Peptides against a protein of PDB entry 6NYY. Designs and how they scored, part 50

Target 1, 212 residues: chain A of PDB entry 6NYY
Amino acid sequence: KHFEQAIERVIGGLEKKTQVLQPEEKKTVAYHEAGHAVAGWYLEHADPLLKVSIIPRGKGLGYAQYLPKEQYLYTKEQLLDRMCMTLGGRVSEEIFFGRITTGAQDDLRKVTQSAYAQIVQFGMNEKVGQISFDLPRQGDMVLEKPYSEATARLIDDEVRILINDAYKRTVALLTEKKADVEKVALLLLEKEVLDKNDMVELLGPRPFAEKS
Target 2, 212 residues: chain A of PDB entry 6NYY as posed
Amino acid sequence: KHFEQAIERVIGGLEKKTQVLQPEEKKTVAYHQAGHAVAGWYLEHADPLLKVSIIPRGKGLGYAQYLPKEQYLYTKEQLLDRMCMTLGGRVSEEIFFGRITTGAQDDLRKVTQSAYAQIVQFGMNEKVGQISFDLPRQGDMVLEKPYSEATARLIDDEVRILINDAYKRTVALLTEKKADVEKVALLLLEKEVLDKNDMVELLGPRPFAEKS

## One batch from the design tools (peptide; aimed at target 1 H32 Y66 G103 D106)

Design b2_p25_5_s4 (made by RFdiffusion4, then SolubleMPNN; from b2_p25_5, 12 letters changed)
Fold by OpenDDE base, seed 4:
Structure b2_p25_5_s4 (fold): chain B 212 residues (1-212), chain A 25 residues (1-25)
Amino acid sequence: as target 1 above (212 residues)
Amino acid sequence: MYMPAEKLKELLEEFKRSLIAPPPP
């Protein structure tokens, strides 16, 4: 209980009880968070879902909370599934509403950051090669790039490819599981908060063995 | 996570910057 509350505060911040969402906004948030939740449910290397909420908090209008895996090393496949989970909200909005809202911009930022890290820092791209560049910190004026302009262009292209691959994978998954996304969204609109047990009741057991 | 519209401009600018330069580790 105390640990979950602490994590909830770190992820979502304090509840903004004064922030009232309009019904259409609440619906959008519900489907967005349902997309994250369902993607995380059916992706093997996603972190297990603990809680999903559409109650506005300091950092967002809704959130999904996951149990972090006690791992410090990630494979390319694991990072891809994490990217797909992060795209789940945006993809859900596209599938159900045919539009992308501004609420998904943080997720896009995170996906982009992850893609760059994979290619530039972790050497996880065959075309770019086994490179690891020191990246400037946010706010540091980078006077010179440690690589050529040709390499910079290649990096940018490979980042786009990786993001597009993650996007396509997420679209395929959530299209297949469209009915499940809707079930979760509708239940969110009713309960505002779902836990793992609610998800198990609704979708059945997660198809991946929880490492005990 | 669904973000409030009030943070859109800030997030978009950060995103644009992230597309040009890799983020810090």
Scores: peptide ipSAE 0.060, ipTM 0.566, DockQ to the pose 0.041
OpenDDE base, seeds 1, 2, 3, 5: peptide ipSAE 0.014, 0.017, 0.013, 0.019; ipTM 0.462, 0.407, 0.440, 0.425; seed 3 fails the geometry check

Design b2_p25_6 (made by RFdiffusion4)
Pose (drawn by RFdiffusion4):
Structure b2_p25_6 (pose): chain A 212 residues (1-212), chain P 25 residues (1-25)
Amino acid sequence: as target 2 above (212 residues)
Amino acid sequence: LTEPVEHVLDPEEILERRKEAEEEF
């Protein structure tokens, strides 16, 4: 047990128990984190989930703990299920509320960087073609693009097609599973954390083979 | 809301940090 609190501390950051939220904020954060939990639960190639919390941990209001699959060859479908898990947060607080918050900002930096990487760096696109470029990192102040402007126009169009196909796939997921999202978040307001076991108590066994 | 709800990390970075935590343990 003392080891599992260390794995979480290194990955997650400091866990602020006293930094309380308003009752209308905890209702939002729970529905956001349930989006991550339920979409990560029903997708096939998404990571197996360890723990979902609504307690503020580091630069965040909620926290999700995943077990990333150690694999060296991501396919096109294995990256879409990772994107559809991440966008799941905005989708759940949009189905239930209709208002969208600024809490999905770091969820959207991961989607954006995992879209440029498929199109620009890997060869996962038809319109751009099988062309690889050295994509700049965050600490790399980009001087000039290694391709034209009409190509940049072609890339940013395909990223908007890619994310909005990931968005619609997740909207079609958390409406079919709308009641299961509400089951998860109402326990998150009661018990501020959920292990894997009490998600099996809610949702039954996960319907995919998972190696632990 | 005024703050991010969750900060998402790279899976490779998560695996590296997990291996370091195992070695230190």

Design b2_p25_6_s1 (made by RFdiffusion4, then SolubleMPNN; from b2_p25_6, 13 letters changed)
Fold by OpenDDE base, seed 2:
Structure b2_p25_6_s1 (fold): chain B 212 residues (1-212), chain A 25 residues (1-25)
Amino acid sequence: as target 1 above (212 residues)
Amino acid sequence: LDRPYIELKDPEEILKLIKEVEEKY
């Protein structure tokens, strides 16, 4: 509740800069957000959806709010589901429109960061091995990598593999749940904002127990 | 985790970001 209110306050503060979306753009956003919402709904380790909106706020065209678990430790499986949820928007666009838009830039960034973190920070890749390096902060010039160029190439390859695996998993999921994505998208286009109850009405109860 | 708002940006910016990430790592 407090977190949701804090987010609504932050997002609500951005309401003053509402962009007008063209109908086709709004449709794209609706399916994009529906992809996230549905992926999150059917992925065990995704955070529960609280709210999804296609009302543009500031520079953003839509958003989904999730209840984060107070979790500090994540497994590889948990991180994968989170990656899949993050890819849900882009995958939805691909499934429904046969194209990918730039709307997923931040999602791709997050997925990329997660993949790199898994491989080079958390040591979660067997080929790369048990390595843990501090990821350079955004904007920091990395002068020297703490690993060889061969290792760098390996990391890049394994990052791509991990992202592609997450992508394929998301494609499989949202293809299976294509009708659900469409239901959510259509309802988003109608209501512009959906909450958890709307999702339950559309999709039924989330198949995973919400850890309170 | 709050998913930040999505912004439809220029494809070139995405490619640039990807490239920057690839160069960084």
Scores: peptide ipSAE 0.053, ipTM 0.490, DockQ to the pose 0.126
OpenDDE base, seeds 1, 3, 4, 5: peptide ipSAE 0.016, 0.029, 0.007, 0.024; ipTM 0.515, 0.386, 0.420, 0.390; seeds 1, 3, 5 fail the geometry check

Design b2_p25_6_s2 (made by RFdiffusion4, then SolubleMPNN; from b2_p25_6, 12 letters changed; failed a check: too like the target's own chain)
Amino acid sequence: LEKPYIELLDDEEILKKRKEVEEKL

Design b2_p25_6_s3 (made by RFdiffusion4, then SolubleMPNN; from b2_p25_6, 16 letters changed)
Fold by OpenDDE base, seed 5:
Parts: C-alpha cells; structure tokens; sequence
Structure b2_p25_6_s3 (fold): chain B 212 residues (1-212), chain A 25 residues (1-25)
C-alpha cells in the first residue's frame, strides 16, 4: 500500500483536485483507459494490469498502471502486443465515439518510436534487413543519416506498415471484446479507480498465466 | 523500455511536450 502510493506519486504525479472534468470528457477518459486495460488483459505478452484510474493526476486525465516484466530481451511478438496495448485507448475512442481525440498523441508517439526501434535498432524487419544503428537522441545534431535516401523511404514505409498492423490487430481485439471495454468503462465512471481484483471480478481471470 | 504506465495527457501537457521536442530538434 504505502509503496504503491509512492510509485503512483512518482510516476503519475499529484492528484489534480482542482481539475473538474466535464461529464462528456470524463466519459471519454473512461472509455480510453478501459481500452488500454482490456487490450492489456487479453494480450498474452502485455504486462499485468495493476490499476486503472480516471482521476486526473500530474500530467494525465487518467492512467493505466502495469507491473513490468523482469525481462531484458523482447521478442517481436512481445513488442507487437505492447504496441497494441498502447493503441488500446485510441482504438476504444474510435469504436465507441467514431472520433479521435488529441489525448492519444503521446500513445501514438510511443508506438511510432517502438516501430522505428524494431526496424532500425533491433533488425526485426526482413525488407530493411538485419541492421542496427542508434536513433538520434534529443539534442544530437544528426548531420548525416547512416543510410541512403532509398533506405530512408523503405524504413518510413515499413514503420507505417508495422503501426497499421498493430492498429488493425487492436481494432480486431477490442471489437471482439467490445462488451468488456464497455463494462470496464462504466465501472470506472462509478468507482473512478479499479485494481486487478476489480478486473477479475468483472472480466474473469486473465486468460494468461502470470509468468512467475 | 516502455514505462509500465500509460497516461491520457491533457491538451496543455501535449502542447508542452511538442514544444519541448521542437526546441531540442
């Protein structure tokens, strides 16, 4: 309890007691966070959900907190499931509201960064090949790219393909689990905060064994 | 390493992050 609260303060920031969301905004947040929670629940390689909240904290209007796996090496399949989980909020908004919000922009940034890393750092794309180079750090003057303009175009195309594949996979999953996303969103609107036990009561046990 | 924390940012914080990135590019 005390340790979890300390982690929540460090990661999520302080509760914004003064930020009153309009009912429609709060509904959008609930369905967005429910999308992340349900995607993570039904993806084998996603990290286990610890908590989901629609109480504004620090920089966020809501959040989903996961238990990180003690893992140093990631497969392509694991990275794909993480991308899908990260897209879960945006996909939920599309499924339930037929519109996208600005709130998912940071999620799209993370997915884009992961896709580039898979292709140009981890060599996980057959068309680009088994290459690895460091992505420019923030503030590094990239004077020259270590690859041709033709390779740059190929990388951009393959990044878009990978993101679109992750998006389609997430749409398929959350469409199949649409009733579960709605259950989680409605319970979030009532309780504002859900834990793993609330999710088990609502959806049943997570279909994947917790890797000890 | 993806932080085990996914957050929905408000528009102000999103704009702030965009401006921070633009200043570093």
Amino acid sequence: as target 1 above (212 residues)
Amino acid sequence: LDRPFIELLDDEEILKKIEEVKKKL
Scores: peptide ipSAE 0.279, ipTM 0.772, DockQ to the pose 0.058
OpenDDE base, seeds 1, 2, 3, 4: peptide ipSAE 0.045, 0.008, 0.009, 0.016; ipTM 0.423, 0.360, 0.354, 0.378

Design b2_p25_6_s4 (made by RFdiffusion4, then SolubleMPNN; from b2_p25_6, 11 letters changed)
Fold by OpenDDE base, seed 4:
Structure b2_p25_6_s4 (fold): chain B 212 residues (1-212), chain A 25 residues (1-25)
Amino acid sequence: as target 1 above (212 residues)
Amino acid sequence: LKEPFIELLDDEEILKLRKEVEEKY
């Protein structure tokens, strides 16, 4: 009950029981969410999966829910694995359908934002150096960038490299785990909702100790 | 307990997917 209410608050709506997905759409959602779930399962520094669903809620047609670690500091490795997890849906669609859907636009936005934050705010890139600048929020006046145009180009290049590296890592992982993605997707199509226990029954225990 | 985060597939993106599927099939 309390957990479902937390989901409802984050997703911003009750189950849209009125939104009937076509079978092919439901299949796409299932493989998308399976990609997120499996990526999160096999990435050491990803947050533990709590629930995965293909029941439409609010503006979402499916979701994977994770329990964030109680941490305020993130390592570069943790942020990379989180990026890979976020790319998992898109990569799954590519592997299984050979097509890029728009279904990952928010995921790509999140990944892009994370990459910029790592480079510009957290100083996690050696080429750019230990710079920290506030990124403009949506709706903030774009103040003059406190760095040169050459630095801006370098940042954009390093962001692209970081995203591409995360993408390649995710492709490699989900290609290796392709059968597991298929199993999760098929079970999602049957049950519509999976929890951590369903994932353990299907895939075995998560290979990483959950830090309590 | 930190609020759980959710990765969502957006409705607008599925509508685009639907169009792509309808054009292909």
Scores: peptide ipSAE 0.067, ipTM 0.640, DockQ to the pose 0.034
OpenDDE base, seeds 1, 2, 3, 5: peptide ipSAE 0.050, 0.021, 0.060, 0.032; ipTM 0.447, 0.348, 0.408, 0.590; seeds 2, 3 fail the geometry check

Design b2_p25_7 (made by RFdiffusion4)
Pose (drawn by RFdiffusion4):
Structure b2_p25_7 (pose): chain A 212 residues (1-212), chain P 25 residues (1-25)
Amino acid sequence: as target 2 above (212 residues)
Amino acid sequence: SLPNASNTSSNFHEKLLNEEVEAEV
């Protein structure tokens, strides 16, 4: 047990128990984190889940703990299911509320950087072609693009097509599973954390083979 | 309006950018 609290502390950050939220804020954060939990539960190539919390941890209001699959060859489908998991947060607080918040900002930085990487860096696109470029990092102040402007126009169009296909796939997921999202978040308001075991108590066994 | 409402342990996007993995269609 003392080891599992260390794995979480290094990955997650400091866990602020006293930084309370308003009752209308905890209701939002729970529906946000349930989006991550349920979409990560029903997708095939998404990571196995360890723990979902609504307690503020570091630069965040909620926290999700995943077990990333150690694999060296991501396919096209294995990257879409990681995108559809990340976008699940905004989708759940949009189905239930209609209001979208600024809490999905770091969820959208991961989606954007995982779209440029498929199109620009890897060869995961048809329109751009099988062309690889050295994509700048965050600490790399980019001087000029290694390709034209019409190509940049072609790239940013395809990123919009890619994320809005990931968006629609997740909206079609958390409406079919709309009631299961509500089951998860109502326990998150009661018990501020959920292990894997009490998600099996809610949702039954996960319907995919998972190696632990 | 709320601050960041998400903090996740999955860092798959960073492994793509650092070419620590390969990709296949």

Design b2_p25_7_s1 (made by RFdiffusion4, then SolubleMPNN; from b2_p25_7, 11 letters changed)
Fold by OpenDDE base, seed 3:
Structure b2_p25_7_s1 (fold): chain B 212 residues (1-212), chain A 25 residues (1-25)
Amino acid sequence: as target 1 above (212 residues)
Amino acid sequence: DLPSASNSSDDFETKLLNNEVSFEN
């Protein structure tokens, strides 16, 4: 109890009990977080879910917490599943509300960064090839790109393709698991916080063996 | 020098960050 609360304080900051979301916004948050939770549950290479919450903390309206794997090397497949899990919130909003919100901004930033890293840093794209360049850091005026404008356009196109493929994969998954997303969202609206055990009770055991 | 994959233990807290809508204009 005390140890878990200490970890929650370090990660989430103080619960902002003062942020009263409108019921419609709270519903949007619940379905968004349910999308992340369910995507992570059914994607093999996603990190195990620890907690999902729709209680505002710090700057966030809701969150899903995952246990990071101690992993130094990532495959293309692992990075794709992580992208899909990250897109789960946006995809859930689209499936259930037919509209998208600004809530996915940080998720889209992370997905965009991952896609560029895969193509430009890790050489994981066949069209761009076995190249590795440093991505511009925020604030570094990259005066000269180490590649042509034609290569820049190719990179941009392949980034969009990769993100769209991840998005489509996530849409397919969460459409298949739509009832599970709704169950999680409704239970979140009732309990505000779910743990791994709540998810097991609701969805059954995660279909992937936790690498101990 | 192994590229320091910044193990930013970014705890993949998917935070719906309402407040940091920095509209970078």
Scores: peptide ipSAE 0.105, ipTM 0.653, DockQ to the pose 0.042
OpenDDE base, seeds 1, 2, 4, 5: peptide ipSAE 0.033, 0.031, 0.037, 0.031; ipTM 0.636, 0.632, 0.624, 0.618; seeds 1, 2, 4, 5 fail the geometry check

Design b2_p25_7_s2 (made by RFdiffusion4, then SolubleMPNN; from b2_p25_7, 8 letters changed)
Fold by OpenDDE base, seed 5:
Structure b2_p25_7_s2 (fold): chain B 212 residues (1-212), chain A 25 residues (1-25)
Amino acid sequence: as target 1 above (212 residues)
Amino acid sequence: SLPSASNSSSDFHERLLNNEVSFEN
C-alpha cells in the first residue's frame, strides 16, 4: 500500500498531458506493452508485474513497473527468461502488425548487454568457456581487447545465437498466448493503466508461486 | 563474497518505451 502510493506519486508527477499519440501509434504502444506483460506473466523467472501504462511520460510512450526480487545470484535460465520478457514488446509488434518499430531500442540495448555479460563476464557459454573479462563502459576508450580477434569473432557469433534463441523462445510463447496478448492490449486501450489485479482478473492467477 | 550480478539485472525493474531514437554521437 504505502510503497505503491509512493510509486504512483512519482509516476503521476511526470504525466505530461502534452503528447497526444495518434490512435494507430497508441495501438502499437498497447500491443508492445501487452507483449511484455504477458511474457513476464508466463515466464517463471521474470519479475512480477506491478503496473503497466500506455500514458506518455517524459521520453516514454509506455511504462511498466515490476516488483524487484532480492536476488544476488542468477542462473542462465533466469537470465534467459529476463531476456525473453524484455523482447516481448518487439515480438508482439511482429506477431500482430507484421512490422517492427524503433520502440524496442532500449529493450534491445538491455538484451545485448545481458547477452555479452553472460558470455564474457559470467562464463555461461560452453564454446567461449570459463572466462571473465570486464566489458567496456559507455564512454570508456577501450585501447586493447583482453582477447584475440578469433575470440572476438567467437563472442560476437555466440551473442547473436543467444539473442536469437531468446527471440525464438519469446515468439513461441507469445504465439501460444496470442489471445492473452490481445486481451491485455484491448484492456490497455480502454483503461490506459493496468495493475496486477487487472491482470489476475483477465488472465487468472500467475502460474508461479511468489517466492516469499 | 559472491559477486552480485546486480549491475546487469537492475535495469529490468523499470521499463520505458522510448519515443526518441538515441544516436550515440
Scores: peptide ipSAE 0.201, ipTM 0.722, DockQ to the pose 0.038
OpenDDE base, seeds 1, 2, 3, 4: peptide ipSAE 0.148, 0.162, 0.162, 0.177; ipTM 0.701, 0.701, 0.690, 0.708

Design b2_p25_7_s3 (made by RFdiffusion4, then SolubleMPNN; from b2_p25_7, 12 letters changed)
Fold by OpenDDE base, seed 1:
Structure b2_p25_7_s3 (fold): chain B 212 residues (1-212), chain A 25 residues (1-25)
Amino acid sequence: as target 1 above (212 residues)
Amino acid sequence: DLPSASNSSSRFEDDLLNNKVKVEN
């Protein structure tokens, strides 16, 4: 009861301030960004969150900024966690609204590219094997695939499996941390911008030691 | 183009999209 009232009050307060987004869209963005933020918080190999915002900027309706690590080599596990973090927005929308929006298009593009790269470029899939092919660049003529149609199908299947696994992992995580996602989303709706300290206040310290 | 709900500055994913992933020689 108190939580619903708080949500209504926050939503009602947002109706007055947001010039660009309808309250419902702003809410969607808040939960979307909260999904990213919380997923990143509880995934070991995700980059530490620096800032999360639901203030529209030229490239997006919201954003999360992470501390980049100077990392040149990525493990399969690290890439999976990054995929999960990237899916956090879409998953949050599904968990909280029972619907998905077009807002995750860029995230899905990144996840798709990562999955294909893992399987086709990095040889990280056991079924496809230790292969490395260049992915067609945007605008390059789709050169003849250096592999059979059967292999192409296998690649597509394994990409789907990998993405689905990441998705399921993210669903499990954000379902477990649903209350945290909501806390972050609600605070985003109030403050529009959260930093690492806000996240620590809400969620406690990130459970993974920041690799200095 | 419809706006994305989020824009994450993930360098690795951007590098993948741009085919700039560093490889060991």
Scores: peptide ipSAE 0.223, ipTM 0.796, DockQ to the pose 0.367
OpenDDE base, seeds 2, 3, 4, 5: peptide ipSAE 0.184, 0.213, 0.204, 0.186; ipTM 0.768, 0.800, 0.786, 0.784; seeds 2, 4, 5 fail the geometry check

Design b2_p25_7_s4 (made by RFdiffusion4, then SolubleMPNN; from b2_p25_7, 11 letters changed)
Fold by OpenDDE base, seed 2:
Formats: sequence, C-alpha cells, structure tokens
Structure b2_p25_7_s4 (fold): chain B 212 residues (1-212), chain A 25 residues (1-25)
Amino acid sequence: as target 1 above (212 residues)
Amino acid sequence: DLPSASNSSDDFHQRLLNNEVSFEN
C-alpha cells in the first residue's frame, strides 16, 4: 500500500480529486488507459499490470501502474513490448474514436526516446550497427553529433521504422483484443480504478506466467 | 546477441520514464 502510493505519486503525482473530467474526456481517458492495460496484459515482456486509474493525478488524466522489475538489462523484444504497451493508449483512441488526443504526447515521447536509445545507445539496429552514442541530457548543450549527417538521417529513418513497427504491432493486438479493451474501459468508467484482480476477473488470467 | 549490460541503459530508461531526457533535433 505505502509503496504503491509512493509509486503512484512518482508516476501520476498527487490525486487532484478536484479535477472533474467531462464525460467525454473521462471516456477518452478510460479507453486510453484500457489500451495500455490490455496491451500490457497480452504482451509477454510487458510488466504485469498492478493498477489502472482514470482519476486525474497531477498533469495526467489517467495512469497505468505496472510491477516494476528491477531489471537493468532489456532485450530488444522486451523494449518492443514496452513500446507497444506505451502506444496502447493512443492505439486504443484510434481504434475506438478514430482520433488522437494530446494525452498520448508523453507516451509518444517515451516511445521516441526508447527508439532512439535502442538504435543510438544500445546498437540494436542492424543498419546503424553496433554504435553507442550518449544522448544529450536535458539542458546539456547539444554537443556536435559524433556521427555524420548521413548517419543522423539513417538513425532518424530507423527510429521511425521501429516506432511504426511497434505501432502496427499494437494496432494488430488491440484490434484482436478490441472487446477486451472495451470491457476494461467500461469497467474503468464504472469503478475509476482497477487492480490486477479486476483484470483477472474481466479478462482471465494473464496468459504469460509471471516469473515468480 | 547478448544485450550489453551497460548500467547506463537503466539510467536512461529511468530518465526516459522521468522525462529527464530531451532530444533536440
């Protein structure tokens, strides 16, 4: 409980019980968060869902919490599934509403950053090769890129490809699981907060054995 | 291909999660 609340505060900030979402916004958030939740549920290398909420916190209108694994090493497959999970909200909005909202901006940023990291820092792209460059930190002067403009363009192209592939994978998954996304979204609209048990009741056990 | 265990990746992911990394194109 206290640890979960601490994580909640770090991820979502303080609950702003005073922020009343309009019904349509609340619906959008519910489907957005349901997209994250369901994507995470059916992706093998996604972290297990602990909680999903549409109660506004800080700057976020909703959030999904996952059991953090103290994992310092990620495979390409794990990073892809994380990207897909992160895209789940936006993809859900597209599937159900045919529109995207600003709520996915942070998700897109995270996905973009992950893609760049995979290609530029982790050497996970065959075309770019086994290169590792430090990504600028926030506030660091944009040091001259240690690579050519041609390499920069290649990186940008491969980042787009990776993100697009993750997006397509997420679209395929959530389209297949569209009914599950809707079930989760509707239950979120009713309960505002769902836990793992709610998800198990609604969707059945997660198909991937949690490595205890 | 064993992903190289650089401690920097976790820091980066954590920084990404914390929105501490900005890419200036």
Scores: peptide ipSAE 0.014, ipTM 0.548, DockQ to the pose 0.048
OpenDDE base, seeds 1, 3, 4, 5: peptide ipSAE 0.014, 0.013, 0.007, 0.013; ipTM 0.543, 0.501, 0.476, 0.524; seeds 1, 3, 5 fail the geometry check

Design b2_p25_8 (made by RFdiffusion4)
Pose (drawn by RFdiffusion4):
Structure b2_p25_8 (pose): chain A 212 residues (1-212), chain P 25 residues (1-25)
Amino acid sequence: as target 2 above (212 residues)
Amino acid sequence: SDVFDHYEELEELPEEELESYGSTS
């Protein structure tokens, strides 16, 4: 048990128990984190989940703890299910509320950097072709693009097609599983954390083979 | 709605109007 609190501390950050939220804020954060929990539960190639919390941890209001699969060859489908898990947060607080918040900002930075990487860096696109470029990092102040402007126009069009196909796939997921999202978040308001076991108590066993 | 436009809108906002709900780690 003392080891599992260390794995979480290094990955997650400091865990602020006293930084309370408003009752209308905890209602939002719970529906946000349940989106990450349920979409990560029903997708095939998404990571196995360890723990979902609504307690503020570091630069965040909620926290999700995943077990990333150690694999060296990501396919096209294995990266879409990682994107449809990350976009699941904004989708759940949009189905239930209609109002979208600024809390999905870091969820959208991972979607954006995982779209340029498929198109520009890997060869995961038809319109751009099988061309690989050295994509700048965050600490790399980019001087000039290694390709034209009409190609940059072609890339940012395909990123919009890619994310909005990941968006529609997740809206079609958390409406079919709309009642299960509400089951998860109502326990998150009661018990501020959920292990894997009490998600099996809610949702039954996960319908995919998972190696632990 | 367009999700990428929503991302650009968030990047145009000052830090006082921003919140984060955490990450999936």

Design b2_p25_8_s1 (made by RFdiffusion4, then SolubleMPNN; from b2_p25_8, 10 letters changed)
Fold by OpenDDE base, seed 1:
Structure b2_p25_8_s1 (fold): chain B 212 residues (1-212), chain A 25 residues (1-25)
Amino acid sequence: as target 1 above (212 residues)
Amino acid sequence: MDVLDFAEELDSLPEEELTSYGRLV
């Protein structure tokens, strides 16, 4: 408990107990976080959920915390599931409210970053190929792209495709699990914070063995 | 944003163990 709270403070910032969200905003946050939680629950390669909260921290309105695996090598499938989990909030908003908010900005950034890395660093895209572009080191004025403008356009297109594929996968998942998202969201609105045990009580055991 | 500029930003970002929603600021 105390150690987890310390980690949460370092990563998420200080809990802003003084910030009162409007009921509609709190509802939006609850469904957003429920989307993350449920996506992470039903995606094999997602990190196990530790905690989900709609109590504002630092600059965030809500958060989901996961237990990262001590893993240095990621497969394309693992990265995809992580992308889907990260999109879970945005997708939940779309499914339940038919609208999207600005709240998913950081999630979209992370997804964009992951997609970019997969394509231009890890060589995980067949069209772009098994390439890895050296990123300019911090401070090197990269005056010239190590690839053509055609390659740049291809990268841009394939990044969008990858993100859209992850998005569609997440939509399919959370649509199937819509009732579970609702259960989590409603319980979040009541308790403001859920842990793994709450999720087990609501959804049953996670269908994937936790790699210890 | 130039792809290269974006890539530089990627290398500088810590691994986040949290999803976060919304910005108060």
Scores: peptide ipSAE 0.159, ipTM 0.667, DockQ to the pose 0.154
OpenDDE base, seeds 2, 3, 4, 5: peptide ipSAE 0.150, 0.148, 0.145, 0.160; ipTM 0.675, 0.659, 0.592, 0.680; seeds 3, 5 fail the geometry check

Design b2_p25_8_s2 (made by RFdiffusion4, then SolubleMPNN; from b2_p25_8, 12 letters changed)
Fold by OpenDDE base, seed 4:
Structure b2_p25_8_s2 (fold): chain B 212 residues (1-212), chain A 25 residues (1-25)
Amino acid sequence: as target 1 above (212 residues)
Amino acid sequence: MDVLAFAEELEALPEEERTSFGTLA
């Protein structure tokens, strides 16, 4: 109890019991979080799901919590699966509602940051090449870019390609697993919080060995 | 797209412990 509450406080903030979402908003949150949960479940290199919740906490309306892997090195494939998991909420909204909301702003920010880091810090893009430069921190003064405007345009284009590829991969996955997303979303609307055991009961065991 | 508005200096990508939906104003 106290330990779980401490983890929830660190990750999600304090539960805001006073904020009652409208039924339609609550439904949107449930399907969004179900998208994250199911994407993370069926992506090999995604982190294992610990908890998914549609109870508003801190600034969030819902969240999916994962167990971080104790690793310092990430492959391009691992980063792609993490991007897909992060896009899972937005993709679920598109699949089930045919519309997108502002709710995925933080997810899109994370995906964007990851895509730029892969291309300009980790040298993971063949067209841009084996380059690495420091990205300015959010709020830091923009220094002069160490590359031409042509290279800047190339980077921007390749970032969009990478994000779109991750998006398409996520669309394909969640379309295939659409019934599973529905099951998770409906159970979320009933229980408001799901754990790993609930996911195993709904979807079966995760098809990938968890690194202990 | 102003890369700079969204970019953080990353030595490594941080481990994301969660995804989240929405921001309460």
Scores: peptide ipSAE 0.137, ipTM 0.672, DockQ to the pose 0.153
OpenDDE base, seeds 1, 2, 3, 5: peptide ipSAE 0.128, 0.129, 0.128, 0.148; ipTM 0.677, 0.666, 0.656, 0.675; seeds 2, 3, 5 fail the geometry check

